# Peptides against a protein of PDB entry 3H8D, part 149

Target 1, 122 residues: chain A of PDB entry 3H8D
Amino acid sequence: DMKRQQRFFRIPFIRPADQYKDPQNKKKGWWYAHFDGPWIARQMELHPDKPPILLVAGKDDMEMCELNLEETGLTRKRGAEILPRQFEEIWERCGGIQYLQSAIESRQARPTYATAMLQNLL

## One batch from the design tools (peptide; made by RFdiffusion4, then SolubleMPNN)

Design b2_p23_1_s2 (from b2_p23_1, 10 letters changed)
Fold by OpenDDE base, seed 5:
Structure b2_p23_1_s2 (fold): chain B 122 residues (1-122), chain C 122 residues (1-122), chain A 23 residues (1-23)
Amino acid sequence: as target 1 above (122 residues)
Amino acid sequence: as target 1 above (122 residues)
Amino acid sequence: IEPEDYTIDPVEGTELVARLMAK
């Protein structure tokens, strides 16, 4: 249902190993999520010390946030929500298009707004 | 087509009468726009000295931005784009729901994402 | 009326992400 609201969120985090270091020694990671209505469609994690992690619904459910949008409280967290393009720009740079495409082709991806839009693009 | 991207923008403006006044004497208004794909769907103007102006496609075309989204350059203006809720919050406070509803009922409103969503809500 | 844009503090974010990813 394309009438579902698409919402995107971004949260910075500090690596566990850096938690007790001086601020200048705390490297930031970034946690991203795309919610298609109440349900997560894509998740992405930027780490300072390893490759980006890309996750898509259906394929990577066990590694993704298990809470629905309302349960996360993200909509009520000031500074968490971002514009679609702010998500997509990073997604694209991290190879998300190819990742999702592969998940679709292998029939691993659950149909979402993201899969539909990609199918329109291709 | 619900697959069209919904994008929202906000830019400040200064009243013509205040253009040449000192900064402290320049009261800001706010111009808001909702684009349903390339075409404007809603426009809203907050003024420091008069009631808000609400405009919807179909009904108020002659008073709304005449440029399509790409022509406006808004997507390229840093800080102009806002989240849907940032628009909707003000829209709701200004009586936008009732305004759009009336436009739909009078058959003045052009079908847009906004009209569709309102129809889903009602 | 509209709040200014800002990002979450990383320390706070760390705890938030942990909560979101907890099983």
Scores: peptide ipSAE 0.375, ipTM 0.682, DockQ to the pose 0.524; fails the geometry check
Fold by OpenDDE base, seed 2:
Structure b2_p23_1_s2 (fold): chain B 122 residues (1-122), chain C 122 residues (1-122), chain A 23 residues (1-23)
Amino acid sequence: as target 1 above (122 residues)
Amino acid sequence: as target 1 above (122 residues)
Amino acid sequence: IEPEDYTIDPVEGTELVARLMAK
């Protein structure tokens, strides 16, 4: 049901190797998630020292957040929720369109709002 | 089509009577809009000196923004776009659910994402 | 009601991400 609420979140993080360094030496990463209703559809990580990680439901379930939206508490965390475009802008820059498209073509992607929108775009 | 992009905006306004006063004496109101795709679905105004104004497509077309989303330039105005919940929270506080419901029941409301979601909620 | 544009503190965020990714 494409009437499901689409919600997006972003959380900064410090990599484990930098956690005990001085603040100036802590390189910041970013964790992103797209929830299609209660269930995650896409996840993305920006790292300061390695390529971005793109994950899509169905294909990458084992590497993605396993909590449903309410369980995450993200909706109750001030500063976590972002606009759709704030997610999509980064997703596109990281090659997310091609990644999701390949997952669809290989029949690895679970149908979500994201897959539906991509299929409409192409 | 419920796959249309739902986008929400908020901009401050100064009432005409205060426009030429010192900044400290300018009472600020807030203008809110919900766009269902390119067309406005709901509009709302918070005033410092009178009750909030609620407007829904179909019923209140003459009092609502007449420009489509792209024409408004809101998508290009930094800080104008807000999260859905930021709109809905105020909408609910102002009695928007009852207002839209009444408009639906009186057959005055144009079908939008807002009407569809409300019908699902009730 | 004022516009809000803030992010989570990265230290707090680290703990949050760890929880979200816990198996």
Scores: peptide ipSAE 0.379, ipTM 0.682, DockQ to the pose 0.518
Fold by OpenDDE base, seed 4:
Formats: sequence, C-alpha cells, structure tokens
Structure b2_p23_1_s2 (fold): chain B 122 residues (1-122), chain C 122 residues (1-122), chain A 23 residues (1-23)
Amino acid sequence: as target 1 above (122 residues)
Amino acid sequence: as target 1 above (122 residues)
Amino acid sequence: IEPEDYTIDPVEGTELVARLMAK
C-alpha cells in the first residue's frame, strides 16, 4: 500500500577495531534504513574502509534489520530520523537504483514503496 | 490520494519593522508549511511578538501560500525541508489539532492528508 | 523556537546498530 508512511533513519557507528583508539583515529561508518510502513524496504551501510553495502527487502532479508519499525525504537531516538532525500542522495551515489532494478528483474525484490517508485520512473 | 508525498518546510522571516535594524535587533519569526503532494495542506507562523497563526486548506486559502510546491522553490532551498515530526510537534503545541478539527466540523476544511490523518485518529 | 539539526553520537550509535542487527 502506497499510503503507508515512508520513514528514513541514519545512525553513525565506530568500527570495532577503532573503539579503543584515540578520537582522531576513530573512523565513522553510517547505517541507513528505509521503512515502508512497519517493515524495512532498504538498508545501506557506509564504511570508511570498504565499499558501501546496499540491501533490498526480499533479496537481502537475512542481512537486514529484522525488527519492525516500532520494535527498533528508531522513531523515538532523537537524531536518528532523516529526510527522504538524505537517504536517496546517498542511495543513488552508491548505485542503489541499479541494485534495486537488478533485484526486481531477477524476481528477488519484495514489492515495496521503493520498488513501486522505481518502476514508475522506468 | 494518500499516496501523495507529504513534505514539510520551515523558513525564517524578519518582521518588517526590524528589516533595517541592526542584526541584534532583528527578531525572527518562522514560517511552516505542509504540502500534500503539490498543494499546501497546512500553514503555520510563529511570531516573536504575537500568538501563532494556524491555517488549513479550504478554510484559510486566501491567507496561505498560493503557489504549488514546485513553484515555491522550497524543495530547492537548502535547509528549508524539515521532518514531519518537526512540523507536527509545533502544530500540536499551538493547538493545531483542535483548529483543524473545528474546520472539519464546520465543513470549511478541504480534504487533505492532514484531515484524513486526524479523522483516523478520532 | 530555533531549529537544530543533529545526529546521534557515534559511540551511542555503535551500540544501537549492534542491537538493531542482532539476531
């Protein structure tokens, strides 16, 4: 249902190897999530030392957050929620459009707001 | 159509009387807008020296932004777009729920995402 | 009212991500 609320979140994290280093030596990663209603539609991870990770519902369920939106507590975490464009800009830069498109064509992607939007665009 | 994108914006304004004063004497107000797809659904104004102004589509059209979203340029203005909750929090604090409800009951409110959400809540 | 944009502290974020990705 396209009437479901679309919500986006971003959380910084520190690599395990850097956790006990001096602040200047702690490189940040970023964890991103797009929720289509209660369920995650897309997940994305930026790492300081390896390529971005892109994940889409249906195809990558086992590697994605398994909690529904309410269970995550993200809506109650100050500073976590971001604007749609703040997610999409990074998603696009990381090749997310092609990734999702390929998942749709291979019949691996679960239908979500994201798949619908892409199919409207193409 | 509840499938339309809901977008929220906030921009500061300076009172006309303060426009030519020194910076420290310029008191800022805040202009808020909720767009339901291309058209404005709610508008809100915070003033430093008078009560908040609340406006809803249908009832207050003549006092609200007349431009569609694209025409406003708000989507292209860096820092203007805000999260839904950043709008709703202020809306609620200023009595927006009661204001919109009253507009619905008086048959003055135009149906929007905002009216639908409120009617789902009540 | 003045707007403030902010993010989570990375140390706190690390713990949060770990929780979200836990099985």
Scores: peptide ipSAE 0.375, ipTM 0.672, DockQ to the pose 0.577; fails the geometry check
Fold by OpenDDE base, seed 1:
Structure b2_p23_1_s2 (fold): chain B 122 residues (1-122), chain C 122 residues (1-122), chain A 23 residues (1-23)
Amino acid sequence: as target 1 above (122 residues)
Amino acid sequence: as target 1 above (122 residues)
Amino acid sequence: IEPEDYTIDPVEGTELVARLMAK
């Protein structure tokens, strides 16, 4: 249903290994999520010292947030929500288009707003 | 069509009367716009020294931006786009719900995403 | 008063992400 609200979120984090280090030694990562209605469609993680992690619904469910949007509390967390382009720009830069396309072609991707948009693009 | 993208923008403006004053004497207002697809649905202006101006499509067309979204260049102006709640919070605070409702009741409002949402609310 | 753009503090964010990813 294309009527579903598309919402995007970004949260900074400190790596688990850095949690007990001095502040200057705590490198920041970024956790991103795209929710297609109440359900997550894409997840992405930027790390300061390793490749980005791209995750798409259907394929990567086991590695993605399992909470529905309301359960996450993200909509109530000031500073968490971002504009679509703020997600998409990073997604594209990290190869997300190709990743999602591959997931579609392998029949691993669950249909979402993201898959629909990609299929419009290609 | 509920599939149309809802986009919101905010731009500061200087009062015409202050255009040629020293910077310290230029009071800033804020111009807000809600686009329902390519067409403006709501417009709002915050002023430092007078009541806010609320405008809705259909009723206030003559006082609203006449350019479609692409023509405005807003989508290409960094920092102009804002989250829906950043618009709605101000809209609500300024009496926008009542204003739009009145426009609907007077049959002056053009149907938009905004009118549809309001009718869901009421 | 105009709304401002915010980012979450990384320390708070860390806890939040942990909750979101908890299984």
Scores: peptide ipSAE 0.377, ipTM 0.665, DockQ to the pose 0.612; fails the geometry check

Design b2_p23_1_s3 (from b2_p23_1, 10 letters changed)
Fold by OpenDDE base, seed 5:
Structure b2_p23_1_s3 (fold): chain B 122 residues (1-122), chain C 122 residues (1-122), chain A 23 residues (1-23)
Amino acid sequence: as target 1 above (122 residues)
Amino acid sequence: as target 1 above (122 residues)
Amino acid sequence: IEPEDYTIDPAEGQKLVEELLAK
């Protein structure tokens, strides 16, 4: 249902190895999520010390957030929700289009708003 | 096309009578817009001295922004874009649901994402 | 990796993300 709400979120995280260090020694990563209605469609993780991680529904379900949107509490975290373009800009810069396209072509991607939009684009 | 981007914007305005007054004497209003793809679907104006103004496509075209999204420059104005809920919260509080519903029932509303969503809700 | 239980201002977040990507 393309009438489902598309909502995007971004929150920082600290590496496990840094969580007990002084604040200046904690390098932040960033966790991103795209929810297509109640379910996650895409996930992205930016790390200070390794390449970005891109995940898409259907293909990477086991590595993605398994909570529905309401269960995450993200909608209740001040500043967590971001605009679509704030997600998409980073997604694109991290090779997300190619990643999702590959997942579609391999028939690993579950149909989502993201897959539909990409298919409209290509 | 429900695949169109839904984008929301908010910018302040100063009443004409106040534009030459000292800053402390300028009461701000707020201009809101919902764009369904390139075209405005809803417009809302909050005033410091009178009731909110609600406008919907089809019914109020002559009173609404007549520029398409790109022409407005809103996408290039820092801080102008807001989240859907930031718009909807105010819309709801100002009686927007009832206003749009009335426009639909009177067949004055042009079909938009907003009309579709409301029809899904009711 | 589990995200932090706190959030940051979106504008500041965007800046920090850009800085991260620049490295």
Scores: peptide ipSAE 0.040, ipTM 0.607, DockQ to the pose 0.060
Fold by OpenDDE base, seed 3:
Structure b2_p23_1_s3 (fold): chain B 122 residues (1-122), chain C 122 residues (1-122), chain A 23 residues (1-23)
Amino acid sequence: as target 1 above (122 residues)
Amino acid sequence: as target 1 above (122 residues)
Amino acid sequence: IEPEDYTIDPAEGQKLVEELLAK
């Protein structure tokens, strides 16, 4: 349903090993989520010390956020919500288009706004 | 078409009379726009010294931005793009729902994403 | 890894992300 609201979020995280270090020694990663209505469609993680992680609904359900949007509390976290392009730019730079396309072709991706948009683009 | 991208923008403006004053004496207003795909759907202006101005497509075409989104350059202005809720919250506070509803009922409003959303809500 | 339960200013966040990607 194209009427579902698309919302995007980004929050930083500190590696567990850095939790007790001085601020200058805490390497920051970034957690991203795309919600298609109440349900997560895509998730992404930028790490300071390893390759980015890309996740898409259907294929990666077991590794993705299990909470619906309201349950996450993300809508109530100041500064967490970002613009679609802020998500998509990073998604693209991390190879997200190819990743999602591959998931579609392998019949692993669940239909979402993201899959629909990609299929309209290609 | 629900597939059209909805984008929202906000930029400050200084009253012409304040242009040559010291910064502390420049009263700032805010210009808002909602683009439904390439075309403007709603416009809004917050003023420091008069009531807000609300404008909707179809009814207020002659007073609204005449440029399509790409022509405005807004997508290239850092900090200009805002979240949907940042627009809608101000729109609602300014009586935008009633304004748009009245425009629909009087057959003045052109169909846009905004009119569709309102008609789905009411 | 669970994200922090606090957030930073979006503009600052954007800058930091860009810096991270530049590494």
Scores: peptide ipSAE 0.037, ipTM 0.596, DockQ to the pose 0.061; fails the geometry check
Fold by OpenDDE base, seed 4:
Structure b2_p23_1_s3 (fold): chain B 122 residues (1-122), chain C 122 residues (1-122), chain A 23 residues (1-23)
Amino acid sequence: as target 1 above (122 residues)
Amino acid sequence: as target 1 above (122 residues)
Amino acid sequence: IEPEDYTIDPAEGQKLVEELLAK
């Protein structure tokens, strides 16, 4: 829907194991979210010590943010919101296009802005 | 259309009269653009010495960027793209909501993402 | 995994992400 805003967010996280280590030893990961209107469409996690995690709505609902955009408070966290390209660039580098495509083909992906955009390209 | 990306840009400009003055005397203005897909939906200009200029598609086509997004090269200018809120905040402060609303009511505004979003709010 | 409650400015964040991906 043209009326739904697409908003993207990125937040760092520290691994639980590093929580109480010296700052220099706290390796930072990154949590990404794409919201299509109030609900999350894609989620991505970058880790310092394991492969990226990619998640798409419908297929991975149980592993994704269960809060709507407003409930997350992301819009009120300074520095959290990022440009679409800042999300997409990382998404693509992590194999997100293939991941989402497979989810669509297997009929696991919920229709979102993300699925629509991909289908426009293919 | 949900498939159209909304992208926002900001570029500084120097007044022609200041073009050849010393750097300290070159007052900088700001040019803003909202693209709804390939075409501009809203344009805004902040000037150091005169009121802001607001422009909306349909009504102000002759005064707005005539190039499509790709032709502008904005997507390739580092630092040019801004967050939606960075545009909207200035837009609102400059009276953009009222301006666009009037254009809609007078049937001068071309349907865009901007008009649709406003109509959702009203 | 729950992210931290604090954020970094987008510019610095992007740089840090790039550094992470480079490894």
Scores: peptide ipSAE 0.035, ipTM 0.613, DockQ to the pose 0.062
Fold by OpenDDE base, seed 1:
Structure b2_p23_1_s3 (fold): chain B 122 residues (1-122), chain C 122 residues (1-122), chain A 23 residues (1-23)
Amino acid sequence: as target 1 above (122 residues)
Amino acid sequence: as target 1 above (122 residues)
Amino acid sequence: IEPEDYTIDPAEGQKLVEELLAK
């Protein structure tokens, strides 16, 4: 159902190894999520010292957030929700279009709003 | 097509009568717009000294922005775009649900994402 | 990796992300 609400979130994270370091030595990463209704469709992780991680539903379920949107509490975290373009801009810069396309072509991607949009694009 | 991008905008306006007053005497209103793809679906105006104005496509076309989204330049105005909930919260508080419902029941509302969502709600 | 349980202003967050991507 394409009427499902598309919601995007971004929150910082500190690497586990940096958890107990002084603040100046804690390098931030950024965790992104796209929820297609209650279910995560895409996840993206920006790291200060390694390549971005792109994850898409169906293919990467085991590595993605397993909580539905309400369970995450993201909707209740001030500043966590971002505009679609704030997600998509980074997604594109990280090669997300090609990544999702490849997942579709390999029949690994679960149909989501994201796959539908990509099919419109191609 | 329910895959159309839903985008929401908010910009301040100064009343025409206040245009040439001192800054402290310029009372701001707020102009809100919901675009269902390139076309405006809902418009809302908050005024400092009169009731909110609610407008829905089909019914209120003559009073709504006649420019398509790209023509408005809203997508290029920093800070103009807002989250869906930032629109919907105000819409609800201003009686927008009832207003749109009434427009649908009177067969005045043009089908939009907004009408579809309301039909899900009712 | 689980994200931190704190948030940041969206505009500031975007700036920080851009800085990260620029490296």
Scores: peptide ipSAE 0.058, ipTM 0.609, DockQ to the pose 0.051

Design b2_p23_1_s4 (from b2_p23_1, 11 letters changed)
Fold by OpenDDE base, seed 4:
Structure b2_p23_1_s4 (fold): chain B 122 residues (1-122), chain C 122 residues (1-122), chain A 23 residues (1-23)
Amino acid sequence: as target 1 above (122 residues)
Amino acid sequence: as target 1 above (122 residues)
Amino acid sequence: IEPPDYTIDPVEGQKLVEELLAR
């Protein structure tokens, strides 16, 4: 149902290898998620030392957050929630439109708000 | 269509009477808007010296922003866009649920994302 | 896969992301 809340989150992560280094030597990555209602629709990861990772529901379920939004605790994490555009801007810069489009065309993407919006755009 | 983007904005305003006063004597109010796609669905104003003003589409059209979202320039104004919850928290605290509900019941509110969400809640 | 358990100020976070992307 398109009436579902669309919520976006971003949280930093430190690479395991850097966790015991001095702060200046801890390179941060960024974990992004788009929740279409209670379930994740898109996930994205920015890394300091490798290409971005893009994931879409249906295609990449095993690599994405398996918890519902409430279970993640993200809504209770101060500073975690971001504006839709803060997600979409990065998503677009990372080639997310093409990635999701390909997943739709290959019938790998499950229907979400994200797929619907893309289909409306194309 | 519930597929429309829901976007929320907040900007400060200075009372006309204070515009030429020293900065410390300029009391700020806050103007809030919820856009359901291109058109405003809800508007809210916080004032330093009077009760909050709540406005809903259909009922209060003449008192609300008449510009579409693009015309407002809000999407291009740094810091203007806010999270949905940042709007809703203030809306709720100001009695917005009851206000919109009354507008629906009196057949004054036009259908928007806001009316639909409220109807789903009740 | 669970999300990492770390947060930062959203404004600062945005700056850091932009810096990362600029590299």
Scores: peptide ipSAE 0.137, ipTM 0.682, DockQ to the pose 0.061
Fold by OpenDDE base, seed 1:
Structure b2_p23_1_s4 (fold): chain B 122 residues (1-122), chain C 122 residues (1-122), chain A 23 residues (1-23)
Amino acid sequence: as target 1 above (122 residues)
Amino acid sequence: as target 1 above (122 residues)
Amino acid sequence: IEPPDYTIDPVEGQKLVEELLAR
C-alpha cells in the first residue's frame, strides 16, 4: 500500500525536431517522473518553448511512460534519480497541485501516493 | 507512524586537529544522518584515518545528534540532503545491518523506521 | 555530535565517499 517506495527521476531530452541539429541548436527539455512503487504516478515535462506538461496516472495513462520502473532503466542511470522535493518544487510551480486535484475531482485520477498526499493536504 | 518522512543527509567535516592546517593537509570525514520524522534514527561517520562509526537511536543517543531535524538546519543546507540509497549503500558497506541487528537483539535500539525495515528484511 | 556546518553537491559527495572507502 503506502509502503511502496516513492522514487523520483529527472532526465534531459532533446526535442525530436532538434535531434539532428548542431549541438548549439539543441534546446533541452526536462522529463520528470514520480514512481509509486513500480508504476508511474506523475509525469512532468518542461520545455524550452512551450508550457509544461503535467500528467497523472489514470487520467493520462496513454501519454505517460508505460514501462514499470525497472523496465525504464532509470534506477541505473547515474544522476537520474532526484529527491522528492526536487520533483515537488517544480510540480508545484507548474500547477501540479491544481492539475491533480482536478483529476481527482473529475474521477479521472487513479489512487496513488500522490492522490493520497493531496487529499491529506486538502 | 511509518508515515513519517525519512530523510537522509551527508555533510563533510574536518577533524579538529586539522582545523588550522593548510587546505591540502585537511583530510575530510563524512557525517551521515537518517532522520525518521523529526528525530535521528541512524548516524554514521566516515573518517579518513579510522574505522567508520555507526550509531543507532536508543543505543547511541548520547553520541548522536540531539537536535530535531529542523533545529539542525540540514534541510536548509544546499546539497546536504541525499537519496536513501546514498545512505544505505554506505551503511551496508560499513556493516550497518549487522550493527543495527545487534542493537535490536540486545534490546538497545529504540523502534524506528530503520528497525522496522530491518525486521522486514530478516 | 552535532552536524558540521558544511555541505557539498550530492553527486560529488558520493564520489568522494567512494574514494574514501576505497582507501
Scores: peptide ipSAE 0.021, ipTM 0.597, DockQ to the pose 0.060
Fold by OpenDDE base, seed 2:
Structure b2_p23_1_s4 (fold): chain B 122 residues (1-122), chain C 122 residues (1-122), chain A 23 residues (1-23)
Amino acid sequence: as target 1 above (122 residues)
Amino acid sequence: as target 1 above (122 residues)
Amino acid sequence: IEPPDYTIDPVEGQKLVEELLAR
């Protein structure tokens, strides 16, 4: 149902190798998620030392968050929720449009709000 | 179409009587808007010296923003856009659920995302 | 994969992301 609430989240992460270093030497990555209702539709990871990781439901389920939205606790973490544009801006810059399009064309993407929106855009 | 983007905004306003006073004596109000695609669905005003004002499309068109979203420039004002929950929390506290429900029952409300969501909730 | 257990101020977070992308 296209009535499902679309919610977006961003949280920082520290590389395991850096977690015991001084704060100045901790390079932060960023974990992003788009939830289409209770279930994740897209996930994205920004790393300080490697290319961004893009993940879409259906294709990348094994690498994505397996918890439903409520189980994640993200809705209860202050500052975790972000505006749609704050997600989409980074998604676009990382080549997310092409990534999701390719997943749709290859029949790997599970239909979500994201797939529907992309199909409207193209 | 339920695929329309739902966007929420909040901006401060200063009472006309206070605009020439020292900053410490300027009592700020808050203007809120919910846009269902290009057009406003709900508007809300928090005043320092009177009860909140609630407005819904169809019923209160004459008192609501008449500009489409792009015309408002709100999307280009840093800090103006807010999360859905930041709007809804205040809306609920101000009796917005009952207000919109009454507008629907009286056949005054224009169908929007907001009316649809409320009808799903009840 | 579960999300990390960190939180940050949204404004500061956006700045840090932009800085990261600019590298």
Scores: peptide ipSAE 0.190, ipTM 0.669, DockQ to the pose 0.061
Fold by OpenDDE base, seed 3:
Structure b2_p23_1_s4 (fold): chain B 122 residues (1-122), chain C 122 residues (1-122), chain A 23 residues (1-23)
Amino acid sequence: as target 1 above (122 residues)
Amino acid sequence: as target 1 above (122 residues)
Amino acid sequence: IEPPDYTIDPVEGQKLVEELLAR
């Protein structure tokens, strides 16, 4: 159902090893999520010291956020919600299009707004 | 067509009388726009020294932005695009719901995403 | 996995993300 609201979120995280360091010594990562209605469709993580992590619904369910959108509290976190393009730009730079496409081709991806949009684009 | 992309923008403006004042003496206003696809659906202006201005398509076309979204360059202005809720919160505070409802009832409002959403809400 | 519990200013966040990607 394309009538579902698409919402995107970004939150910083600090590596566990840096939690007690001075602020200048804490390297931040970034956690991203795309929710297609109440359920997550895509997740992404930017790390300061390792490659980006890309995750898509259906394929990577076990590694993705298991909470529905309301349960996450993200909608109530000031500054967490971002524009679609702010998500997509990073997604694209991290190879997300190819990743999702591969998941679709291998029949691993669950149908989401993201899969539908990609199919329309290609 | 509810498949049209809904996009919202906000830009500051300085009063002409303040253009040559020191930064601390410049009172900023805010210009808001809601685009339903390529065309503007709602416009709003917050002023430091007068009541808010609310405008809706069909009724206030002559006072609203006449450019289509692409022509405005807003999509290319860094920091101009805002979340739907950032627009709607201000719209609501300024009496936008009642304003649009009145425009619908008087048959002055052009059908837009905004009119459709309001009709579904009431 | 639960999302992180804190947020940052969106403008600052965007800058930091860009900085991270530029490394």
Scores: peptide ipSAE 0.180, ipTM 0.670, DockQ to the pose 0.061

